Peptides against a protein of PDB entry 6B9H. Designs and how they scored, part 9

Target 1, 151 residues: chain A of PDB entry 6B9H
Amino acid sequence: AELCESLLTWIQTFNVDAPCQTVEDLTNGVVMAQVLQKIDPAYFDENWLNRIKTEVGDNWRLKISNLKKILKGILDYNHEILGQQINDFTLPDVNLIGEHSDAAELGRMLQLILGCAVNCEQKQEYIQAIMMMEESVQHVVMTAIQELMSK

## One batch from the design tools (peptide; aimed at target 1 Q124 I130)

Design b1_p12_4_s3 (made by RFdiffusion4, then SolubleMPNN; from b1_p12_4, 7 letters changed)
Fold by OpenDDE base, seed 4:
Parts: C-alpha cells; structure tokens; sequence
Structure b1_p12_4_s3 (fold): chain B 151 residues (1-151), chain A 12 residues (1-12)
C-alpha cells in the first residue's frame, strides 16, 4: 500500500536497532516500539518497552499481542500526553497485521505513530525532517496527517 | 495545497 510504503521510508529515518527494511520486519511490533521510545522516551520508557516480546519469529499470535500493546500505548499517549489530538476513528486491525502482514492496516498503525511524532515535544524537529524527504513521500505523509487531525 | 505549504503551516 502507498501509505505503508511511504511511512516505512519514514520509519527508516529513525535508525532503530531492529531490522526495518520490509513490511514483514514491522509486523512483530519491535521496530514500532523502538520508534515510539525515540519519540518520547519518558512515556515509552524501558519498562514499557520491556512489555514488547522480542524474538517472536513467525508467531503471529505473539505479533498480535505486541501490536495490541503498541496500539494501546499509542492511544494512551494521545489521551494522556497529547490531549487526544489524534482522531482514532479508524483503528488498524492488528490481527491482519500480525497474521497476514496486511500492508494497508500496517500503514494505519504507522500513521498513528506519525501522529505521535508530529505532536510530541520534538514535533518541530520531526516535521522538519519530513520536509527533507522526497516530495512524493511528503505528499502521502501530509494526507495521512490531515486525516489524523480531522475532528 | 503543496506539502511544503502544509508543513510550513504546521510549524507556525
């Protein structure tokens, strides 16, 4: 999916420790968790990160478990820290991500993470970083943010 | 609206 591919490119700019080259690499949630920790390490602290199972392999049940925790973390972050600025009217189906590597649903998950980045304490830096990306990626990101910010 | 214009608006 276009959204997923563009946001995968964006995710790669975080230079996390976990492999993040393919859609499949993101399905276990580890990359996403590490990205969230970079976005706000005070909230997504080590205790939070430790709840994400590593080395899940192809166990889709464990993937889904991780993804559920990550989704909850994102939603809680939006509520507790960001003042519920992000519209979650269309939540990603983490079952489809974990079991089928569904790129469209993964895109929705990454979109929520994007929302965290562009509203966090360092939002200006993340926005400026996005502005340095390819125009085609910027366009997709713009649309994604517009959707999130709609009330 | 161009992405540049959009992101500039976010920075304001």
Amino acid sequence: as target 1 above (151 residues)
Amino acid sequence: MSPKEFFQSLLQ
Scores: peptide ipSAE 0.716, ipTM 0.958, DockQ to the pose 0.916
OpenDDE base, seeds 1, 2, 3, 5: peptide ipSAE 0.713, 0.713, 0.711, 0.712; ipTM 0.957, 0.957, 0.957, 0.957

Design b1_p12_4_s4 (made by RFdiffusion4, then SolubleMPNN; from b1_p12_4, 4 letters changed)
Fold by OpenDDE base, seed 1:
Structure b1_p12_4_s4 (fold): chain B 151 residues (1-151), chain A 12 residues (1-12)
Amino acid sequence: as target 1 above (151 residues)
Amino acid sequence: MTPEEFFQSLLE
């Protein structure tokens, strides 16, 4: 999906330690967890990150387990820190991500992370970084943010 | 609106 492709490009700008070149690279949640730690290391601290299994391989059950933890972290972050600025009425199906590498649902997960970035303490820096990306990516990101913040 | 206009509005 275009959403997933554009947000994958955005995720790559974080330069995390985990491989993040393909959709499949993101399905175990490790990249997403590392990105969240960069977004807010005080909230997504080492203790939180250490709960994410890194040696997952092709085990879709472990992928789903990680993804569930990450999704919970995002939702808790929105509630506890961001004051519920992100509309979560359409949550990603982490089962489809983990078991089938569903790009559409992965896009939704990355969209939630995008919401965290543009609302966090460092939102100015992340917004400015997005403005430096390819225009086609900016369009998709804009639409994604608008969807998250819509009533 | 353009992305530039949108993101600029987020910075305000």
Scores: peptide ipSAE 0.721, ipTM 0.957, DockQ to the pose 0.909
OpenDDE base, seeds 2, 3, 4, 5: peptide ipSAE 0.719, 0.716, 0.719, 0.717; ipTM 0.957, 0.957, 0.958, 0.958

Design b1_p12_5 (made by RFdiffusion4)
Pose (drawn by RFdiffusion4):
Structure b1_p12_5 (pose): chain A 151 residues (1-151), chain P 12 residues (1-12)
Amino acid sequence: as target 1 above (151 residues)
Amino acid sequence: DPALDEFLETNS
């Protein structure tokens, strides 16, 4: 905890098309997919994004379907591009995110996305950008990175 | 990565 909200502030720095003001705004997977496209458009391309349904509303089943696709993408990226540098021993429970808007599980998903950003080809720029954020957010990001980079 | 090391040390 103290992971979800700090990482929400970080997500907000991407200025993606979908709303991203609240925890609930993240539960359908659209913001996360758009952020991944910004992190690596050569991997999370338009063909990939097209698989993420928009206009989900309160349909938690579709939220889960979207989130499973997002997590599948993150794990594939970790394996195929990042050489398994992101620790994936504990997967976020996307069913809890969809059924209960579980912010803790959402924080874990956002940590995986942070892992993608700090290990991608543009990791230098993403790290430099974090260094401009509020100290409280940087500290939480530091802890999150330590966890996700450890073996 | 030097930038990451610096960031982690600064925020430790």

Design b1_p12_5_s1 (made by RFdiffusion4, then SolubleMPNN; from b1_p12_5, 5 letters changed; failed a check: a repeat of another design)
Amino acid sequence: DPLLEEFLKKYS

Design b1_p12_5_s2 (made by RFdiffusion4, then SolubleMPNN; from b1_p12_5, 4 letters changed)
Fold by OpenDDE base, seed 4:
Structure b1_p12_5_s2 (fold): chain B 151 residues (1-151), chain A 12 residues (1-12)
Amino acid sequence: as target 1 above (151 residues)
Amino acid sequence: DPLLQEFLEKYS
């Protein structure tokens, strides 16, 4: 999916420790958790990150478990820190992500993380970084942000 | 956020 592909490119700019080259790399949630920690390390602290199982392999049940925790973290962050600036209008189906590597649903998950970045304490820096990305990526990211803010 | 607004209007 176009959304997933563009946001994967965006995710790669965080230079996290976990592999983040493919859609499959993101399905266990480890990359996403590390990205969230970079976005707000005070909230997504080491204790939070340690709740995400590493070395999941192809265990889709463990993937889904991680993804559920991450989604909860994002939603809680939105409520507790961001003041509900990001609405849970359409939640990603983490079952499809974990079991089937569904790119469309993964894109929606990454979109929520994008929402965290453009509303966090360092949002100006993240916005500036996005504005320096390739034009086609910027366009998709812009559309994704617009969707988040409109719902 | 003026910077975000600028970004959102870049392609509009």
Scores: peptide ipSAE 0.232, ipTM 0.830, DockQ to the pose 0.828
OpenDDE base, seeds 1, 2, 3, 5: peptide ipSAE 0.222, 0.226, 0.208, 0.217; ipTM 0.836, 0.838, 0.828, 0.831

Design b1_p12_5_s3 (made by RFdiffusion4, then SolubleMPNN; from b1_p12_5, 5 letters changed)
Fold by OpenDDE base, seed 4:
Structure b1_p12_5_s3 (fold): chain B 151 residues (1-151), chain A 12 residues (1-12)
Amino acid sequence: as target 1 above (151 residues)
Amino acid sequence: DPLLEEFLSKYS
């Protein structure tokens, strides 16, 4: 999916420790958790990160478990820290991500992470970084942000 | 956020 591919490119700019080259690499949630920790390490601290199971392999049940925790973390972050600025009208189906590597649903998950980045304490830096990306990526990101910020 | 608004209006 276009959203997923563009946001994968964006995710790669974080240079996390976990492999993040493919859609499949993101399905276990480890990359996403590490990205969230970079976005706000005070909130997504080591204790939070330690709840995300590593080395899950192809165990889709463990993937889904991780993804559920990540989704909850994102939603809690939006409520507790960001003042619920991000609309959760269309939540990603983490079952489809974990079991089928569904790119469309993964895109929705990454979109929520994007929302965290553009609203966090360091939002200016993240927005500026996005503005330096390829125009095609910027356009998709812009559309994704607009959707998130809609009431 | 003015920077965010600037970005969001870039392709309008």
Scores: peptide ipSAE 0.455, ipTM 0.905, DockQ to the pose 0.792
OpenDDE base, seeds 1, 2, 3, 5: peptide ipSAE 0.407, 0.103, 0.395, 0.389; ipTM 0.890, 0.787, 0.886, 0.884

Design b1_p12_5_s4 (made by RFdiffusion4, then SolubleMPNN; from b1_p12_5, 4 letters changed)
Fold by OpenDDE base, seed 4:
Structure b1_p12_5_s4 (fold): chain B 151 residues (1-151), chain A 12 residues (1-12)
Amino acid sequence: as target 1 above (151 residues)
Amino acid sequence: DPLLQEFLEKHS
């Protein structure tokens, strides 16, 4: 999906330690967790990060377990820090991400992370960084932000 | 900014 590919490019700007070159690289959740830690290290601290299993390989059950924890972290962050009530209706299907590397659902997950970035304490810095991205990627990411801003 | 809230409301 276009959203997923553009957000993958966005994720790559975080320069995390975990491999993050492909959609498949994101399916174990490790990159996502490291990105979230960069977004808000006080909330997504080492204790939180340590709950994410590393060296998952192709074990889709472990992937799903990680993704569920990450999704919960995102939801809790939105409730506890960003002051939002979240409806499960539009949440990404982490089963499809973990088992099938579903790009559309992964895009939805990454968009939630984008939401964290554009609402966190350093939100203006992240927005400014996005505005400096390559035009085609920037367009998709900014459109995703626009969607986040829609009532 | 209530960005994510607006996102969730839009898609709910």
Scores: peptide ipSAE 0.073, ipTM 0.659, DockQ to the pose 0.074
OpenDDE base, seeds 1, 2, 3, 5: peptide ipSAE 0.034, 0.041, 0.040, 0.068; ipTM 0.700, 0.713, 0.706, 0.755

Design b1_p12_6 (made by RFdiffusion4)
Pose (drawn by RFdiffusion4):
Structure b1_p12_6 (pose): chain A 151 residues (1-151), chain P 12 residues (1-12)
Amino acid sequence: as target 1 above (151 residues)
Amino acid sequence: SESQTFFEELLE
């Protein structure tokens, strides 16, 4: 905890098309998919993004379907591009995110996405950008990175 | 700060 909201501020720095003001705005997976495309458009390309349904509303089943696709993409990226540098022992429970808007599980998903950003080809720029954020957010991001990089 | 030091080290 204290992970979800700090990482929401970080997500907001991407200025993606979908709304990203609240925890609920993240539960359908669209903002996360758009952020992943910004992190690595060569991997999270348009063909990949097309699989993420927009206009989900309150349909938690579709939220879960989208989130499973996102998590599948993140795990594949970790394996195929990042050499398993992101710790994936504990997977976020995407069913709880969809069924209960569980911010803690959402925080874990956002941590995996942070992991992608700080290990991608543009990791220098992403780290430099974090260094400009509020100190409270930086400290939480520091803790999140320590966890996700450890073995 | 501790976090600034951490991120400077991470950039290396």

Design b1_p12_6_s1 (made by RFdiffusion4, then SolubleMPNN; from b1_p12_6 with S3A T5K E12K)
Fold by OpenDDE base, seed 4:
Structure b1_p12_6_s1 (fold): chain B 151 residues (1-151), chain A 12 residues (1-12)
Amino acid sequence: as target 1 above (151 residues)
Amino acid sequence: SEAQKFFEELLK
C-alpha cells in the first residue's frame, strides 16, 4: 500500500535500533515502540517500552499482543497528552497486521504514530524533517495528516 | 508544491 510504503520511509528516518527495512520488520511492533519513545520519552518511557515483548519471531499471537499495547499507548497518549487531536474513526486492525502483515492496516497504525509526531512537543522539528523528504512521500504524509485531523 | 504549502501552513 502506498500509505504504508511512504510511512515506512518516514519511520526509517528515526534511526531506531530495531530492523526497519521491510513491512515485515514492523509487524512485531518493536520498531513502532522505539519510534514512540523517541517522539515522547517522558510518556513512552523505559517502563512502557519494557512491556513490549522482543524477539517474538514469527509468533503472530505475540505480535498482536504487542500491537494491541502500542495501539492503546497511542490512543492514551492522544487523550492524555495531545488532547484528542487525532481522529480514531479508522483504527487499524492489529490482528491483520500481526497474523497477515497487512500493509494497509499497518499503514493505518503508522498514520497514528505520524499523528503523535506532528502534535508532540517537538512537532515543529518533525514537520520540518518531513518537508525534506521526497515530494511523493510528502504528499502521502499530507493526506494522512489531513485524514487524522478531519472531524 | 501542494504538500510544501500544506506543511508551511501547519508550521504556523
Scores: peptide ipSAE 0.742, ipTM 0.963, DockQ to the pose 0.989
OpenDDE base, seeds 1, 2, 3, 5: peptide ipSAE 0.741, 0.740, 0.740, 0.740; ipTM 0.963, 0.963, 0.963, 0.963

Design b1_p12_6_s2 (made by RFdiffusion4, then SolubleMPNN; from b1_p12_6, 5 letters changed)
Fold by OpenDDE base, seed 4:
Structure b1_p12_6_s2 (fold): chain B 151 residues (1-151), chain A 12 residues (1-12)
Amino acid sequence: as target 1 above (151 residues)
Amino acid sequence: SEAQQFFQQLLQ
């Protein structure tokens, strides 16, 4: 999916420790959790990160468990810190991500993380970084943000 | 570009 591929490119700019080259790399949630910690380390602190199981391999049940925790974290962050600025009418299906590596649903998950970045304390820096990316990526990101912020 | 204009507005 175009959304997933563009946001994967965006995710790669965070230079997290976990492998983040493919869609499959993101399905266990570890990259996402590390990205969220970079976005707001005070909220997504080490205690929060430690709840995400590492080395899950191909265990899709563990992937789904991680993804559920991450999704909850994103939604809680949006409510508690960002003031409910993210539209949640189209939540990702984490079961499809964990079990089938569904790129469309993964894109939705990354879109929520994008929402965190463009509304966090350092939102200006993240926006400026996006403006340095390829035009095609910027366009997809723009559309994704517009969808998130729509009522 | 359209996206650049969007992000410029978002920065304001």
Scores: peptide ipSAE 0.745, ipTM 0.963, DockQ to the pose 0.989
OpenDDE base, seeds 1, 2, 3, 5: peptide ipSAE 0.742, 0.741, 0.741, 0.741; ipTM 0.962, 0.962, 0.962, 0.962

Design b1_p12_6_s3 (made by RFdiffusion4, then SolubleMPNN; from b1_p12_6, 4 letters changed)
Fold by OpenDDE base, seed 4:
Structure b1_p12_6_s3 (fold): chain B 151 residues (1-151), chain A 12 residues (1-12)
Amino acid sequence: as target 1 above (151 residues)
Amino acid sequence: SEAQKFFQELLK
């Protein structure tokens, strides 16, 4: 999916420790959790990160468990810190991500993380970084943000 | 570009 591929490119700019080269790399949630910690380390602190199981391999049940925790964290962050600035009308199906590596649903998850980045304390820096990316990626990111902010 | 204009507005 175009959304997933563009946001994967965006995710790679965070230079997290976990492998983040493919869609499959993101399905266990570890990259996403590390990205969220970079976005707001005070909220997504080490205690929060430690709740995400590492080295899950191909265990799709563990992947789904991680993804559920991450999704909850994103939604809680939006409510508690960002003041419900992110629209949740199209929540990702984490079961499809964990069990089938569904790129479309993964894109939706990354879209929520994008929402965190462009509304966090360092939102200006993240927006400026996006403006340095390829035009095609910027366009997809723009559309994704527009969807999140729509009522 | 359209996206650049969008992000410029978002920075305001």
Scores: peptide ipSAE 0.752, ipTM 0.965, DockQ to the pose 0.988
OpenDDE base, seeds 1, 2, 3, 5: peptide ipSAE 0.750, 0.749, 0.749, 0.749; ipTM 0.965, 0.964, 0.965, 0.965

Design b1_p12_6_s4 (made by RFdiffusion4, then SolubleMPNN; from b1_p12_6, 4 letters changed)
Fold by OpenDDE base, seed 4:
Structure b1_p12_6_s4 (fold): chain B 151 residues (1-151), chain A 12 residues (1-12)
Amino acid sequence: as target 1 above (151 residues)
Amino acid sequence: SEAQQFFLELLQ
């Protein structure tokens, strides 16, 4: 999906330790968790990160478990820290991500992470970084943010 | 571009 591919490109700018070259690389949630820790290490601290199982392999049940924790973390972050500045109008189906590597649903998950980045304490820096990306990516990101911020 | 203008506004 276009959303997923653009946001994958965005995710790659974080230079996390986990492999993040393909959609499949993101399905275990490890990259997402590491990105969230970079976004707000005080909230997504080491104790939080340690709840995400590493070395999941192709175990889709473990993937789903991780993804559920990550989704909960994102939603809790929006409620507790960001003051619910973004809405949960359409939550990603983590079952489809974990079991089928569904790019559309993965895009929705990455969209929520994008919401965290553009509303966190370092939001200005993340926005400025996005402005340095390819225009086609910027356009998709813009649309994704607009959808998140809709009243 | 449209996106650039959007992000500029978002930064305000």
Scores: peptide ipSAE 0.748, ipTM 0.964, DockQ to the pose 0.923
OpenDDE base, seeds 1, 2, 3, 5: peptide ipSAE 0.746, 0.744, 0.744, 0.744; ipTM 0.963, 0.963, 0.963, 0.963

Design b1_p12_7 (made by RFdiffusion4)
Pose (drawn by RFdiffusion4):
Structure b1_p12_7 (pose): chain A 151 residues (1-151), chain P 12 residues (1-12)
Amino acid sequence: as target 1 above (151 residues)
Amino acid sequence: MTPKEFFEEMLE
């Protein structure tokens, strides 16, 4: 905890098309998919993004379907591109995110996305950008990175 | 270790 909201501020720095003002705005997976495309458009390309349904509304089943595709993408990216540098022992429970808007599980998913950003080809720029954020957010990001980089 | 020091180390 204290992970989800700090990482929401970080997500907001990407300025993706979909709304990203609230925890609920993140529960359908569209903001997360758009952020991943910004992190690595060569991997999270248009063909990949097309699989993420927009205009989900309150359909938690579709939220879960989208989130499973996002998590599948992140895990594949970790394996195929990042050499398993992101710790994936505990997977976020995407069913709880869809069924209960569980912010803690959402925080875990956002931590995996942060892991992608700080290990991708543009990791220098992403780290430099974090260094410009509020100190409270940086401290939470620091803790999140320590966890996700440890073995 | 401060966040500033931690992130500077990551840039190495």

Design b1_p12_7_s1 (made by RFdiffusion4, then SolubleMPNN; from b1_p12_7, 5 letters changed)
Fold by OpenDDE base, seed 4:
Parts: C-alpha cells; structure tokens; sequence
Structure b1_p12_7_s1 (fold): chain B 151 residues (1-151), chain A 12 residues (1-12)
C-alpha cells in the first residue's frame, strides 16, 4: 500500500536497532516500539518497552499481542500526553497485521505513530525532517496527517 | 495545497 510504503521510508529515518527494511520486519511490533521510545522516551520508557516480546519469529499470535500493546500505548499517549489530538476513528486491525502482514492496516498503525511524532515535544524537529524527504513521500505523509487531525 | 505549504503551516 502507498501509505505503508511511504511511512516505512519514514520509519527508516529513525535508525532503530531492529531490522526495518520490509513490511514483514514491522509486523512483530519491535521496530514500532523502538520508534515510539525515540519519540518520547519518558512515556515509552524501558519498562514499557520491556512489555514488547522480542524474538517472536513467525508467531503471529505473539505479533498480535505486541501490536495490541503498541496500539494501546499509542492511544494512551494521545489521551494522556497529547490531549487526544489524534482522531482514532479508524483503528488498524492488528490481527491482519500480525497474521497476514496486511500492508494497508500496517500503514494505519504507522500513521498513528506519525501522529505521535508530529505532536510530541520534538514535533518541530520531526516535521522538519519530513520536509527533507522526497516530495512524493511528503505528499502521502501530509494526507495521512490531515486525516489524523480531522475532528 | 503543496506539502511544503502544509508543513510550513504546521510549524507556525
């Protein structure tokens, strides 16, 4: 999916420790968790990160478990820290991500993470970083943010 | 609206 591919490119700019080259690499949630920790390490602290199972392999049940925790973390972050600025009217189906590597649903998950980045304490830096990306990626990101910010 | 214009608006 276009959204997923563009946001995968964006995710790669975080230079996390976990492999993040393919859609499949993101399905276990580890990359996403590490990205969230970079976005706000005070909230997504080590205790939070430790709840994400590593080395899940192809166990889709464990993937889904991780993804559920990550989704909850994102939603809680939006509520507790960001003042519920992000519209979650269309939540990603983490079952489809974990079991089928569904790129469209993964895109929705990454979109929520994007929302965290562009509203966090360092939002200006993340926005400026996005502005340095390819125009085609910027366009997709713009649309994604517009959707999130709609009330 | 161009992405540049959009992101500039976010920075304001």
Amino acid sequence: as target 1 above (151 residues)
Amino acid sequence: MSPKEFFQSLLQ
Scores: peptide ipSAE 0.716, ipTM 0.958, DockQ to the pose 0.917
OpenDDE base, seeds 1, 2, 3, 5: peptide ipSAE 0.713, 0.713, 0.711, 0.712; ipTM 0.957, 0.957, 0.957, 0.957

Design b1_p12_7_s2 (made by RFdiffusion4, then SolubleMPNN; from b1_p12_7 with E9S M10L E12Q)
Fold by OpenDDE base, seed 4:
Structure b1_p12_7_s2 (fold): chain B 151 residues (1-151), chain A 12 residues (1-12)
Amino acid sequence: as target 1 above (151 residues)
Amino acid sequence: MTPKEFFESLLQ
């Protein structure tokens, strides 16, 4: 999916420790968790990160478990820290991500992470970084943010 | 609206 591919490119700019080259690399949630920690290490602290199982392999049940925790973390972050600035009317189906590597649903998850980045304390830096990306990526990111900010 | 215009608006 176009959303997923563009946001994968965006995710790669975080230079996290976990492999993040393919859609499959993201399905266990480890990359996403590490990205969230970079976005706000005070909220997504080491204790939070330690709840995400590493070395999941191809165990889709463990993937889904991780993804559920990550989704909850994102939603809680939006409520507790960001003041519920992004809407969650279209939540990603973490079952499809974990079991089937569904790119469309993964894109939705990455979209929520994007929402965290563009609303966090360092939002200006993340926005400026996005502005340095390829225009085609910027178009997708723009649309994704517009969806998040819609009332 | 171009991405540049959009992101500039977010920075304001």
Scores: peptide ipSAE 0.719, ipTM 0.958, DockQ to the pose 0.939
OpenDDE base, seeds 1, 2, 3, 5: peptide ipSAE 0.719, 0.718, 0.714, 0.717; ipTM 0.958, 0.957, 0.957, 0.958

Design b1_p12_7_s3 (made by RFdiffusion4, then SolubleMPNN; from b1_p12_7, 4 letters changed)
Fold by OpenDDE base, seed 4:
Structure b1_p12_7_s3 (fold): chain B 151 residues (1-151), chain A 12 residues (1-12)
Amino acid sequence: as target 1 above (151 residues)
Amino acid sequence: MSPKEFFESLLQ
């Protein structure tokens, strides 16, 4: 999916420790968790990160478990820290991500993470970083943010 | 609206 591919490119700019080259690499949630920790390490702290199972392999049940925790973390972050600025009217189906590597649903998950980045304490830096990306990626990101910020 | 214009607006 276009959204997923563009946001995968964006995710790669975080230079996390976990492999993040493919859609499949993101399905276990580890990359996403590490990205969230970079976005706000005070909230997504070590204790939070430790709840994400590593080395899940192809166990889709464990993937889904991780993804559920990550989704909850994102939503809680939006509520507790960001003042519920992000519209979650269309939540990603983490079952489809974990079991089928569904790129469209993964895109929705990454979109929520994007929302965290562009509203966090370092939002200006993340926005400026996005502005340095390819125009085609910027366009997709713009649309994604517009959707999130709609009331 | 161009992405540039959009992101500039976010920075305001």
Scores: peptide ipSAE 0.717, ipTM 0.958, DockQ to the pose 0.918
OpenDDE base, seeds 1, 2, 3, 5: peptide ipSAE 0.716, 0.715, 0.712, 0.715; ipTM 0.958, 0.958, 0.957, 0.957

Design b1_p12_7_s4 (made by RFdiffusion4, then SolubleMPNN; from b1_p12_7, 5 letters changed)
Fold by OpenDDE base, seed 4:
Structure b1_p12_7_s4 (fold): chain B 151 residues (1-151), chain A 12 residues (1-12)
Amino acid sequence: as target 1 above (151 residues)
Amino acid sequence: MSPKEFFQQLLQ
């Protein structure tokens, strides 16, 4: 999916410890959790990160469990810190991500993380970083942000 | 609107 592919490229700019080269690499939620910690380490602190199971392998049940926690964290962050700056009308289906590596749904999850980045304390830096990415990626990111910011 | 224009606005 176009959204997932572009946002995967964006996710890779965070240089997290976990492997993040493929869609499959993201399905266990570990990369996403580490990215969120970089976005706001005070909120997504070590205690929060420790709730994400690592080394889940191909256990889709554990993947889904992680993804549910991450989605909850994103939504709570939006409510408690960002002041509901992003919409939650089209939530990703974490079951499809965990069990089937659904790229479209994964893209929607990454889109929510994008929303966190462009509204966090260091939002200016993340926006400037996006502006240095390939034009085609910038187009997709722009559209994704526009969708998030709409009520 | 181009991405450049969009993100410039977003930075304001």
Scores: peptide ipSAE 0.722, ipTM 0.959, DockQ to the pose 0.992
OpenDDE base, seeds 1, 2, 3, 5: peptide ipSAE 0.720, 0.720, 0.719, 0.720; ipTM 0.959, 0.959, 0.959, 0.959

Design b1_p12_8 (made by RFdiffusion4)
Pose (drawn by RFdiffusion4):
Structure b1_p12_8 (pose): chain A 151 residues (1-151), chain P 12 residues (1-12)
Amino acid sequence: as target 1 above (151 residues)
Amino acid sequence: STKEFFEELLAS
């Protein structure tokens, strides 16, 4: 905890098309998919993004379907591109995210996305950007990175 | 410190 909201501020720095003002705005997976495309458009390309349904509304089943695709993409990216540098022992429970808007599980998903950003080809720029954020957010990001980079 | 962590992270 204290992970979800700090990482929401970080997500907001990407200025993706979909709304990203609230925890609920993240529960359908669209913002997360758009952020992943910004992190690595060569991997999270348009063909990949097309699989993420937009206009989900309150359909939690579709939220879960989207989130499974997002998590599948992150795990594949970790394996195929990042050499398993992101710790994936504990997977976020995407069913709880969809069924209960569970912010803690959402925080874990956002931590995996942060992991992608700080290990991608543009990791220097993403780290430099974090260093400009509020100190409270940087501290939480620091803790999140320590966890996700440890073995 | 947090600042030193990010300096070290960036240098990595």

Design b1_p12_8_s1 (made by RFdiffusion4, then SolubleMPNN; from b1_p12_8 with T2V E8Q S12Q)
Fold by OpenDDE base, seed 1:
Structure b1_p12_8_s1 (fold): chain B 151 residues (1-151), chain A 12 residues (1-12)
Amino acid sequence: as target 1 above (151 residues)
Amino acid sequence: SVKEFFEQLLAQ
C-alpha cells in the first residue's frame, strides 16, 4: 500500500536497532516500539519497551501480542500526553498485521505513530525532518496527518 | 502545497 510504503521510508529515518527494511520486518512490532521510545523516552521508557518480545520469529500469536501492547501504548499516550489530538475511530487491525502482514493495516498503525511524532514535545524536529524527505513521501505523510487530525 | 502545509503545521 502507498501509505505503508511511504511511512516505512519515514520509519527508516529513526535508525532504530531492529531491522526495518521490509514490511515483514515491522509486523512483530519491535521497530514500532523502538521508534515510540525515540519519540518520547520518558513515556515509552525502558520498562515499557521491555514488555515487547524481541524474539518472535514467525509466531503470529506473539506478533499480535506485541502489536496489541503497542497499540494500547499509542492510544494511552494520545489520551494521557497528547490530549487526544489524533483520531482513533479507525484503528488498525493488529490481527491482520500479525497473521497476514497486511500492508494496509500496517500503514494505519504507522500512521498512528506519525500522529505521535507530529504532536509530541519534539514535533518541530520531526516535522522539519519530514520536510527534508522526497516530495512524494511528504505528500503521503501530509495526507496521513490530515486524516488523523480532521474532524 | 505540501510545503505550505508543513509550514502551517510548524506554526501551530
Scores: peptide ipSAE 0.716, ipTM 0.959, DockQ to the pose 0.904
OpenDDE base, seeds 2, 3, 4, 5: peptide ipSAE 0.715, 0.713, 0.715, 0.713; ipTM 0.958, 0.958, 0.958, 0.958

